Peptides against a protein of PDB entry 6DSZ. Designs and how they scored, part 57

Target 1, 361 residues: chain A of PDB entry 6DSZ
Amino acid sequence: NYVVTAQKPTAVNGCVTGHFTSAEDLNLLIAKNTRLEIYVVTAEGLRPVKEVGMYGKIAVMELFRPKGESKDLLFILTAKYNACILEYKQSGESIDIITRAHGNVQDRIGRPSETGIIGIIDPECRMIGLRLYDGLFKVIPLDRDNKELKAFNIRLEELHVIDVKFLYGCQAPTICFVYQDPQGRHVKTYEVSLREKEFNKGPWKQENVEAEASMVIAVPEPFGGAIIIGQESITYHNGDKYLAIAPPIIKQSTIVCHNRVDPNGSRYLLGDMEGRLFMLLLEKEEQMDGTVTLKDLRVELLGETSIAECLTYLDNGVVFVGSRLGDSQLVKLNVDSNEQGSYVVAMETFTNLGPIVDMCV

## One batch from the design tools (peptide; made by RFdiffusion4, then SolubleMPNN)

Design b1_p11_7_s1 (from b1_p11_7, 5 letters changed)
Fold by OpenDDE base, seed 2:
Structure b1_p11_7_s1 (fold): chain B 361 residues (1-361), chain A 11 residues (1-11)
Amino acid sequence: as target 1 above (361 residues)
Amino acid sequence: LEEALKEIESL
C-alpha cells in the first residue's frame, strides 16, 4: 500500500487581502487549486491561521463587506460552478469557517467562455456578477437573509467579453467591460437593473481601444471610472475625462495582473509575464471648486519578481507575489533603488513544486 | 516615484 502522501498544491492561482478574521486583522488569503490558505499579516510576517479544503478548484475568490458587517465576507466560486459566501468565526481557540450562503450557478445551456470564469462584486455589495458563458451575464443578488444563492442571467449582446468590473460611485450597479468584435476591441458600460433583470445603457463607452486591451481596473472615488490595460497602452476613462499613455517599457511583456495599493486608487501594482513589477500612478489635480481630477498617468518599473498570477499589497511596502509558474514571494518595496535600479527586495520565497498530478490510482 | 514610495511606509 503506497500511501501516496498527497502533496499539497503549491501553485498559487489567486490571492486577496482584507479583514476576514476580524475587523482589525489584515489577512492574506491564498488560493492553491482546491485549498484556501488564510494568514494574518503581522510585523513578523505571515501567520497561518487556517487551511480550508474546497469541493473544487477555486476560480473566483473575492472579499466584500456588506452594509452592517463588521468584517469582510468571502465569495468563492469553483471551476464546477459551486458558489459560496464564507464567514470566519473564532471562539477562543476554536476557528470555524461558516457557509453563510451557497448555490450551484451552472447553466444547462451556454458555451463556457474561452477566457475562463470572471467573478466580480459590486462595490456597494448589491450583487455579484459572473461571466461564465458567452453572451450571458449572471447576477447573484446579495441578500443577508438568503442562505441560498439564487442567480439569473442577463443576455449580453457582446459575445466575446475579455474582462469586466463593477464601477464605483454609481447609483445603480454598473459594469465596465472590454469586448472584442470583428472591428476590434471596445469598452462599454451597462447599468444592471436588479428589478427588471436587464441591462440599461451605461454612462459611457469607448470604441476602438487598443487591439490587445485585456484588463479593466475599476477606479474608486474621487477619480471614478476605469483603467484599461493593453499590450502597448494604458488608458483611463470616467465618462468626462480620457487619458492614454503608451510607455515603451510595457511593450516588452504583457501585463497579466494588478492590485490596488491605495484605497483611493492613486497607485496600482502591475505584473507582467516576465516577472517585472510596475507601479501605475494616478496623479491628481485639485480644481478650484475642490473637485479632484486625474492629471496624468505614470508607470514606473519597480523591479523583478517571480511571474505573478496575482499580486497583493499588504502593508508597509510589503507585497505578496502569488506565482503559478514559479515560487511565490514576499517582497519589500524600498524608497531608494539598489545599484541595479531595483526597488524590490525578496523577503521570503515559497517553493512551488509544480503541478501535482493527482494520479488517482 | 520616491515620493510615491515614501507614502507606502506611512500606511
Scores: peptide ipSAE 0.037, ipTM 0.738, DockQ to the pose 0.899
Fold by OpenDDE base, seed 3:
Structure b1_p11_7_s1 (fold): chain B 361 residues (1-361), chain A 11 residues (1-11)
Amino acid sequence: as target 1 above (361 residues)
Amino acid sequence: LEEALKEIESL
């Protein structure tokens, strides 16, 4: 009996940073197909804490902190529509990952969206939103006492949603999404009524955005609003302020991932299909009334990495580059450029042995 | 870019 030790998956398909193991620990969580790897970020590098096998390919992985929780909880959705909320518990040397809630959120009726599964969490932890099927938005109310994740659908008139996020600073949970219709791509907002289980009119919309607008970034307060990333342009809108830039440098390759650097949303990392790493900067202007408004947007090329499937800023200018196609990396961002004009230095490389094809024999 | 990276607190 050759126990073929099934090689562990090495291709990264998701990563997130937060405080999962404790309130004080900074964690890196890495999704590799069905495997979740949990690290503590230390001055010496990544310390492995635990690996967890999941019941299916991880499609969504998000950290969130409900009111009154001392540390983050982990939401996972699998490609087979199994949802769970996980909690880390440690008692001495004993480490347990506890399922606080679970459920299957698959619908019997609906066309699976061609752009795949999107899962988002309201910043105030009121609900989870899921775009699984065309013309449907699934809502999972977040209730602490409910071990069974119950969901309901709201009908979307917009059949072709490209990307969706919850906005910050909204009295009611509010989604912002890019959608495509016969006239082009557009941005719209909806308030989500948990009580009535319907959409209400959102605070703003932007018709006729760039034809290749592909990503929505929700911007925290004080700016609020959203960034829309296209092939040729980056736009900001918050209902009151609109700003667009078209830096020639982003036209060379499609931006495919992003990560917020600052809690206030002043900086974002952007990764493209060539492995270029950018910084998107939101320049602020303080008004006489003490309000902060967006003055300008700027994009700067930092350097080159492996082609990112996901990016996450850790701490002290260290970034994890999760790669599906190449080796994942820890990289350091430097203030000064090297001789090649790069601000990026590779610290560690994690060999990608390729996709594990689960051949069900 | 230097200003954008200066806020990266070096431990």
Scores: peptide ipSAE 0.038, ipTM 0.730, DockQ to the pose 0.721
Fold by OpenDDE base, seed 1:
Structure b1_p11_7_s1 (fold): chain B 361 residues (1-361), chain A 11 residues (1-11)
Amino acid sequence: as target 1 above (361 residues)
Amino acid sequence: LEEALKEIESL
């Protein structure tokens, strides 16, 4: 009996960093199709802790910390619309991944969006938002006592949403999204009323953004607002401040992923389709009243990596580059460039063996 | 860039 051990998936389709195993541990979580890998980040590298099989391809993977939790919880949505909230529990040497809540969030009606599944969590952990279908925004209220993930839909007038995020520092949960209509691409905001199950007018909008605007980054306080990334431009807007840059270097290849480096949103990693790694910098100006405003945006080329599907900053200048098309990497960011002008050094490479063909035998 | 990267090692 040849037990053909099914080869484990190696292509990375998502990664996230947070405190999942404990309040003190820094974790790297990696999604590889149906597999979740959990690591502890140490001074010596990545220590494997647990691997979990999921009942479908992981489409969304986000860490969040509800008020009064000591560590992060994990939200997962599969490509088959199975949602769960997971908790890590350790008792001595016994490690359990506990399902706190679960549900299927598939609708019987609706057109699946061409840009795929988007899942986002409110920074204040009031709700999860899902863009699954055109013209619908699904809301999952976050309640500690709810073992069954119940969702409702709010109608979106904007049928073609490109990307969506929750904003920081908003009294009510507020989404910011890029959408396309016959006139071009635009940015809009909506407040989400949990009570009335409807949208209210958001704090700001920006009509006629770049035609290829593809990503929204929510910026934490003190800056607030959002960054919009296009093919040719990067723009910032918070309702009061607008700033745009068009660095020629980003026009060479499409930016496809991003990750926040600093908790205050002063720096972001950007990855493009050629495997170039950039730093986006938000330069601050401190006002006499103690308010912090955005002075300028700058983009710097750090170096080259594998083509990132996802990026996550770990600690001490170490970045995980999750790749679907190539080998995933741990890379070190250095203050000084090498002889080739690169600030990136590969520390570890994880071989990608390509897609597992599910041979239904 | 050096100033931006120096702050990374202090986190």
Scores: peptide ipSAE 0.039, ipTM 0.737, DockQ to the pose 0.874
Fold by OpenDDE base, seed 4:
Structure b1_p11_7_s1 (fold): chain B 361 residues (1-361), chain A 11 residues (1-11)
Amino acid sequence: as target 1 above (361 residues)
Amino acid sequence: LEEALKEIESL
């Protein structure tokens, strides 16, 4: 009996940072197929805390902190549409991952979207939104006392959603999404009514964005609004302010992931298909009335890493580069460039052994 | 860029 020690997945397909183990701990959570790895970020590096096997490939992994929770909860959706909300609980040396809520969110009717599963959480923790199927937006209301994840669908007229996020600073939960129709790609917003289970008109729209607009970044207050990333352009819109840049450097390779550095959304890391790491900078302009507006957008090349599937800023200029195709990395961002003009230094590399080929023996 | 990166160390 060759105990084929089932090689643990090494390819990273998601990562998130937050305060999952405690209010004080900074955690890195890494999704590797069906495996969730939980680390504490320390001055010495990543300390492993626990590994969790999930009942399916992790498709969505998001931390969120409902009102009255001392630490973050974890939402997971699997590729088989199993949803759960997880809580970390420690009692002495005993570590438990508790399922606060669960449910299956699969629909009997619907075309699975070609761009895969999208899961998003309202910044005010009012709901989870899921784009699973074309022409449907699934809503999971977040209720503190509900152990059963109830969901309902709202019909989307827009059949080909490319990316979607919840916006910040909205009275009602508001989504912003890029969609494609026969006329091109567009950005639209909808308010989500939990009561009526319908969409209301959102605060703004932008028709005819770049043809290859692929990502939406929701920007926190004070800026609000969203960033739309394309192949050739990066645009910002908040209903009142529009700004677009077309830095030549981003045309060389498609940006495929992003992560917010600052809580206020002043900086974002961007990763492209060549493993280039960029900083997107939002320059502030303070108005005489105390309002903060976006003055400009800037993109700076930081350096090169493994091709990121996901990025997460940790602390003290340390970034985790989660790679599916290559080795994942911890990298340090430096203020000063090296002799090659790179601001990125690899601190640690995590070998990716590739897809576990289930050798059917 | 240097100013932007200096602010990273202060987070």
Scores: peptide ipSAE 0.029, ipTM 0.729, DockQ to the pose 0.895

Design b1_p11_7_s2 (from b1_p11_7, 6 letters changed)
Fold by OpenDDE base, seed 1:
Structure b1_p11_7_s2 (fold): chain B 361 residues (1-361), chain A 11 residues (1-11)
Amino acid sequence: as target 1 above (361 residues)
Amino acid sequence: LKEALKEIESL
């Protein structure tokens, strides 16, 4: 009896960093199709802790910390619309992944969006937002006692949402999204009322952004607002401040992923379709009243990596490059460039064996 | 860039 051990998936389709195993541990979580891999980040590298099989392809994977939790919880949504909230529990050598809540969030009606599933969490952990279908925004209220993930839909007038995030520093949960209409691409904000289950007018909008605007980054306080990434431009808006740059270097290849380096949102990693790694820098200006405003935006080329599907900054200048098309990597960011002008050094490479063909035998 | 990268090692 040849037990053909099914080859484990190696292509990475998502990654996230946080404190999942404990309050003190820094974790890297990697999604590989139906598999979740959990690592502890150490001075010696990645220590494997647990691997978990999911009942479908992981489409969304986000860490969040509700008020009064000592460590992060994990939200997962599968491509079959199975949602769960997971908790890590360790008792001695026994490791358990506990399902705190679960549900299926599939609708019987609606057109699945062409840009796929988007899942976002409010920074204050008031709700989860899902863009699954055109013209609908699904809300999952976050309640500690709720073992069953119940969702409701709010109608979106904007039928073609490109990307959406929750903003920081908002009294009510507020989404910022890029959408397309016959006149072009635009940015809009909505407040989400949990009580009334409706949208209210958001704090700002920006009509007629770049035609290829594809990503929204929510910026933490003190800056607040959002960054909009296009093919030719990067723009910042917070309702009061607008700033745009068009660095020629980003026009060479499409930026496809991003990750925040600093908790205050001063630096972001950007990855493009050629495997180029960039740093986006937000330069601050401190006002006499103690307020911090955005002075400038700058983009710097760091070096080359595998083509990133996802990026996550770990610690001490170490970055995980999750790749679907190539080998995933741990890379080190150096202060000084090498002889080739690169600030990136590969520390470890994880071989991608390609897509697992599910042979239904 | 060098100043921005120096702050990375201190986090």
Scores: peptide ipSAE 0.257, ipTM 0.853, DockQ to the pose 0.880
Fold by OpenDDE base, seed 4:
Structure b1_p11_7_s2 (fold): chain B 361 residues (1-361), chain A 11 residues (1-11)
Amino acid sequence: as target 1 above (361 residues)
Amino acid sequence: LKEALKEIESL
């Protein structure tokens, strides 16, 4: 009996940072197919805390902190539409991952979207939104006392959603999404009514964005609004302010992932298909009335890494580069460039052995 | 960029 030690997945398909183990701990959570790896970020590097097997490939992994929770909870959705909310509990040396809530969110009717599963959480933790099927937006209301994840669908007129996020600073939960129709790609917003289980008109829309607009970034206050990333352009819109840049450097390769560096959304990391790492900078303009507006957008090349599937800023200029195609990395951002003009230094590399070919023996 | 990167060390 060759115990084929089932090689653990090494390809990263998601990563998130937050305070999952405690309010004080900074954690890195890594999704590797069906496995969740939990680390504490320390001055010495990543300390492994626990690995968790999930009942399916992790498709969505998001940390969120409901009002009155001391630490973050983890939302996971699998590719088989199993949803759960997880809590970390430690009692002495005993570490438990508690399922606070669970449910299956699969619909009997619907075309699975070609762009895959999208899961988003309202910044005020009012709901989870899921784009699973064309023409449907699933809502999971977040209620503290409910162990069963109840969901309902709202019909979307827009059948081909490319990406969707919840906006910040909205009285009602508000989504912003890129969609495609026969006329091109567009950005639209909807308010989500939990009471009426319907969409209301959102605060703004932008018709005829770049044809290859692929990502939405929700920008926190004070800026608010969203960034739309395309192949050739990066645009910002918040209902009142519009700004677009077309830096030539981003045309060389498609940007495929992003991560917010600053809590206020002043900086974002961007990764492209060539493994280039960029900083997107939001320059502030303070008005005489104390309002903060976006003055400009700038993109700077930091350096080269493994091709990122996901990025997460940790602390002290350390970034985790989660790679599906290559080795994942811990990299350090330096203030000064090296002789090659790179601001990126690899600190640690995590070997990716590729897809576990289930050798059916 | 340098100023932006300096602020990273303070996070």
Scores: peptide ipSAE 0.160, ipTM 0.827, DockQ to the pose 0.919
Fold by OpenDDE base, seed 3:
Structure b1_p11_7_s2 (fold): chain B 361 residues (1-361), chain A 11 residues (1-11)
Amino acid sequence: as target 1 above (361 residues)
Amino acid sequence: LKEALKEIESL
């Protein structure tokens, strides 16, 4: 009996940073197909804490901190629509990953969206939103006492949602999304009524955005609003302020992932299909009334990495580059460029042995 | 860019 030790998956399909193991620990969580790897970020590098096998390919992985929780909880949705909320518990040397809530959120009726599964969490932890099927937005109310994740659907008139996020600073949970219709791509907002289980009119919309607008970034306060990333342009809108840039450098390759660097949303990392790493900068202007408004947007090329499937800023200029197509990396951002003009230095490389095809024999 | 990277604390 050759126990073929099934090689562990090495291709990264998601990563997130937060405080999962404790309030004080900075964690890197890495999704590799059905495996979740949990690290503590230390001055010496990544310390492995635990690996968890999931019941299916991880499609969504998000950290969130409900009111009154001392540390983050982990939401996972699998490609088979199994949802769970996980909690880390440690008692001495004993480490347990506890399922606080679970459920299957699959619908019997609906066309699975061609752009795949999107899962988002309201910044105030009021709900989870899921775009699983065309013309439907699924809502999972977040209730602490409920071990069973219950969901309901709201009908979307917009059948072809490209990307969706919850906005920050909204009295009611508010989504912002890019959608496509016969006239082009557009941005719209909806308030989500948990009580009435319907959409209300959102605070703003932007018709006729760039034809290849592909990503929405929700911007925290004080700026608020959203960034829309296209092939040729990056736009900002918050209802009161609109700004667009078209840096020639981003036209060379499609931006495919992003990560927020600063809690206030002043800086974002962007990765493209060529492995170029950019910094998106939000320049602030302080108004006489003490309000902060967006003055300008800038994009700066930092350097080159492996082609990122996901990016996450850790700490102290260290970035994890999660790659599906190449080796994942820990990279350091430097204030000064090297001889090649790069601000990026590879610290560690994690060999990708390729996709594990689960051949069910 | 240098100003944007200055807030990157050195490990």
Scores: peptide ipSAE 0.227, ipTM 0.844, DockQ to the pose 0.705
Fold by OpenDDE base, seed 2:
Structure b1_p11_7_s2 (fold): chain B 361 residues (1-361), chain A 11 residues (1-11)
Amino acid sequence: as target 1 above (361 residues)
Amino acid sequence: LKEALKEIESL
């Protein structure tokens, strides 16, 4: 009897930070296939708190704080379309992960999207949005009293959605998405009517963005709007203001992940397919009326890391680099560059043993 | 960049 000790997955496929264990604790949550690892960020480093087995590969993992909650809740969607909302509870030494709500959101009809599952949460916690199938946007209304996650579909005319986010500062839940049609790639917005279960016209659109525009970043207030990242360009649009930059340095490798550093959206980390780490900077201009507008966009090379699948700014210049292809890392951002011009120093490396082929014998 | 990174240590 060969007890194949099932090696724990080491490849990271998602990470998020927030206040999941308590209102005060800063957490790092790491998705490794079917496993969720929960850490507390401390001055000494990452303290492991709990590992949770999921009934499938984690496809979406997002923290959100509904109105009147003291700490974040966790939304998880698996690759088999099992959805849950999880709450952390601790009583003394007893740690429980409680399922507040669950459901299966699989449709019997629909073509699974080639770009995979996208899951997003409205910043005001009114709904969860899911792009699972081409030509459909699934909505899960967020209701505190509902233990069963019920969803409905809204038809999207745009069949080839590349990426989608909810915008900030919108009276109604508003999505912004990049889509492809025969004419190229475009950005569009829709308001989501929960009452009527339909899309209304959004505040703005941008036709003919860069042909390889691949990511949408929703920018919080005071800027609002979205950043669109392509292969050659980074653009900002909020309905009133448009800015574009084409820094030559980003042409060398595709940006594949991002993470917001500041709550106000002034800084973002960007990671590319070569393991380069960038800072995207939003420069503000204060108008005479006290309004804040975006003055400029800048991209600066920080250094090199493992190829990030996900990035998470923690605290005090520490960044978690979650890697699927290489070793995950904790890195420190320094104010001053080294002799090579790098601002990045590796603090800790987490060995990736590669794909565990579960040979079910 | 240096100014932006200085603010990171103060978070």
Scores: peptide ipSAE 0.251, ipTM 0.854, DockQ to the pose 0.904

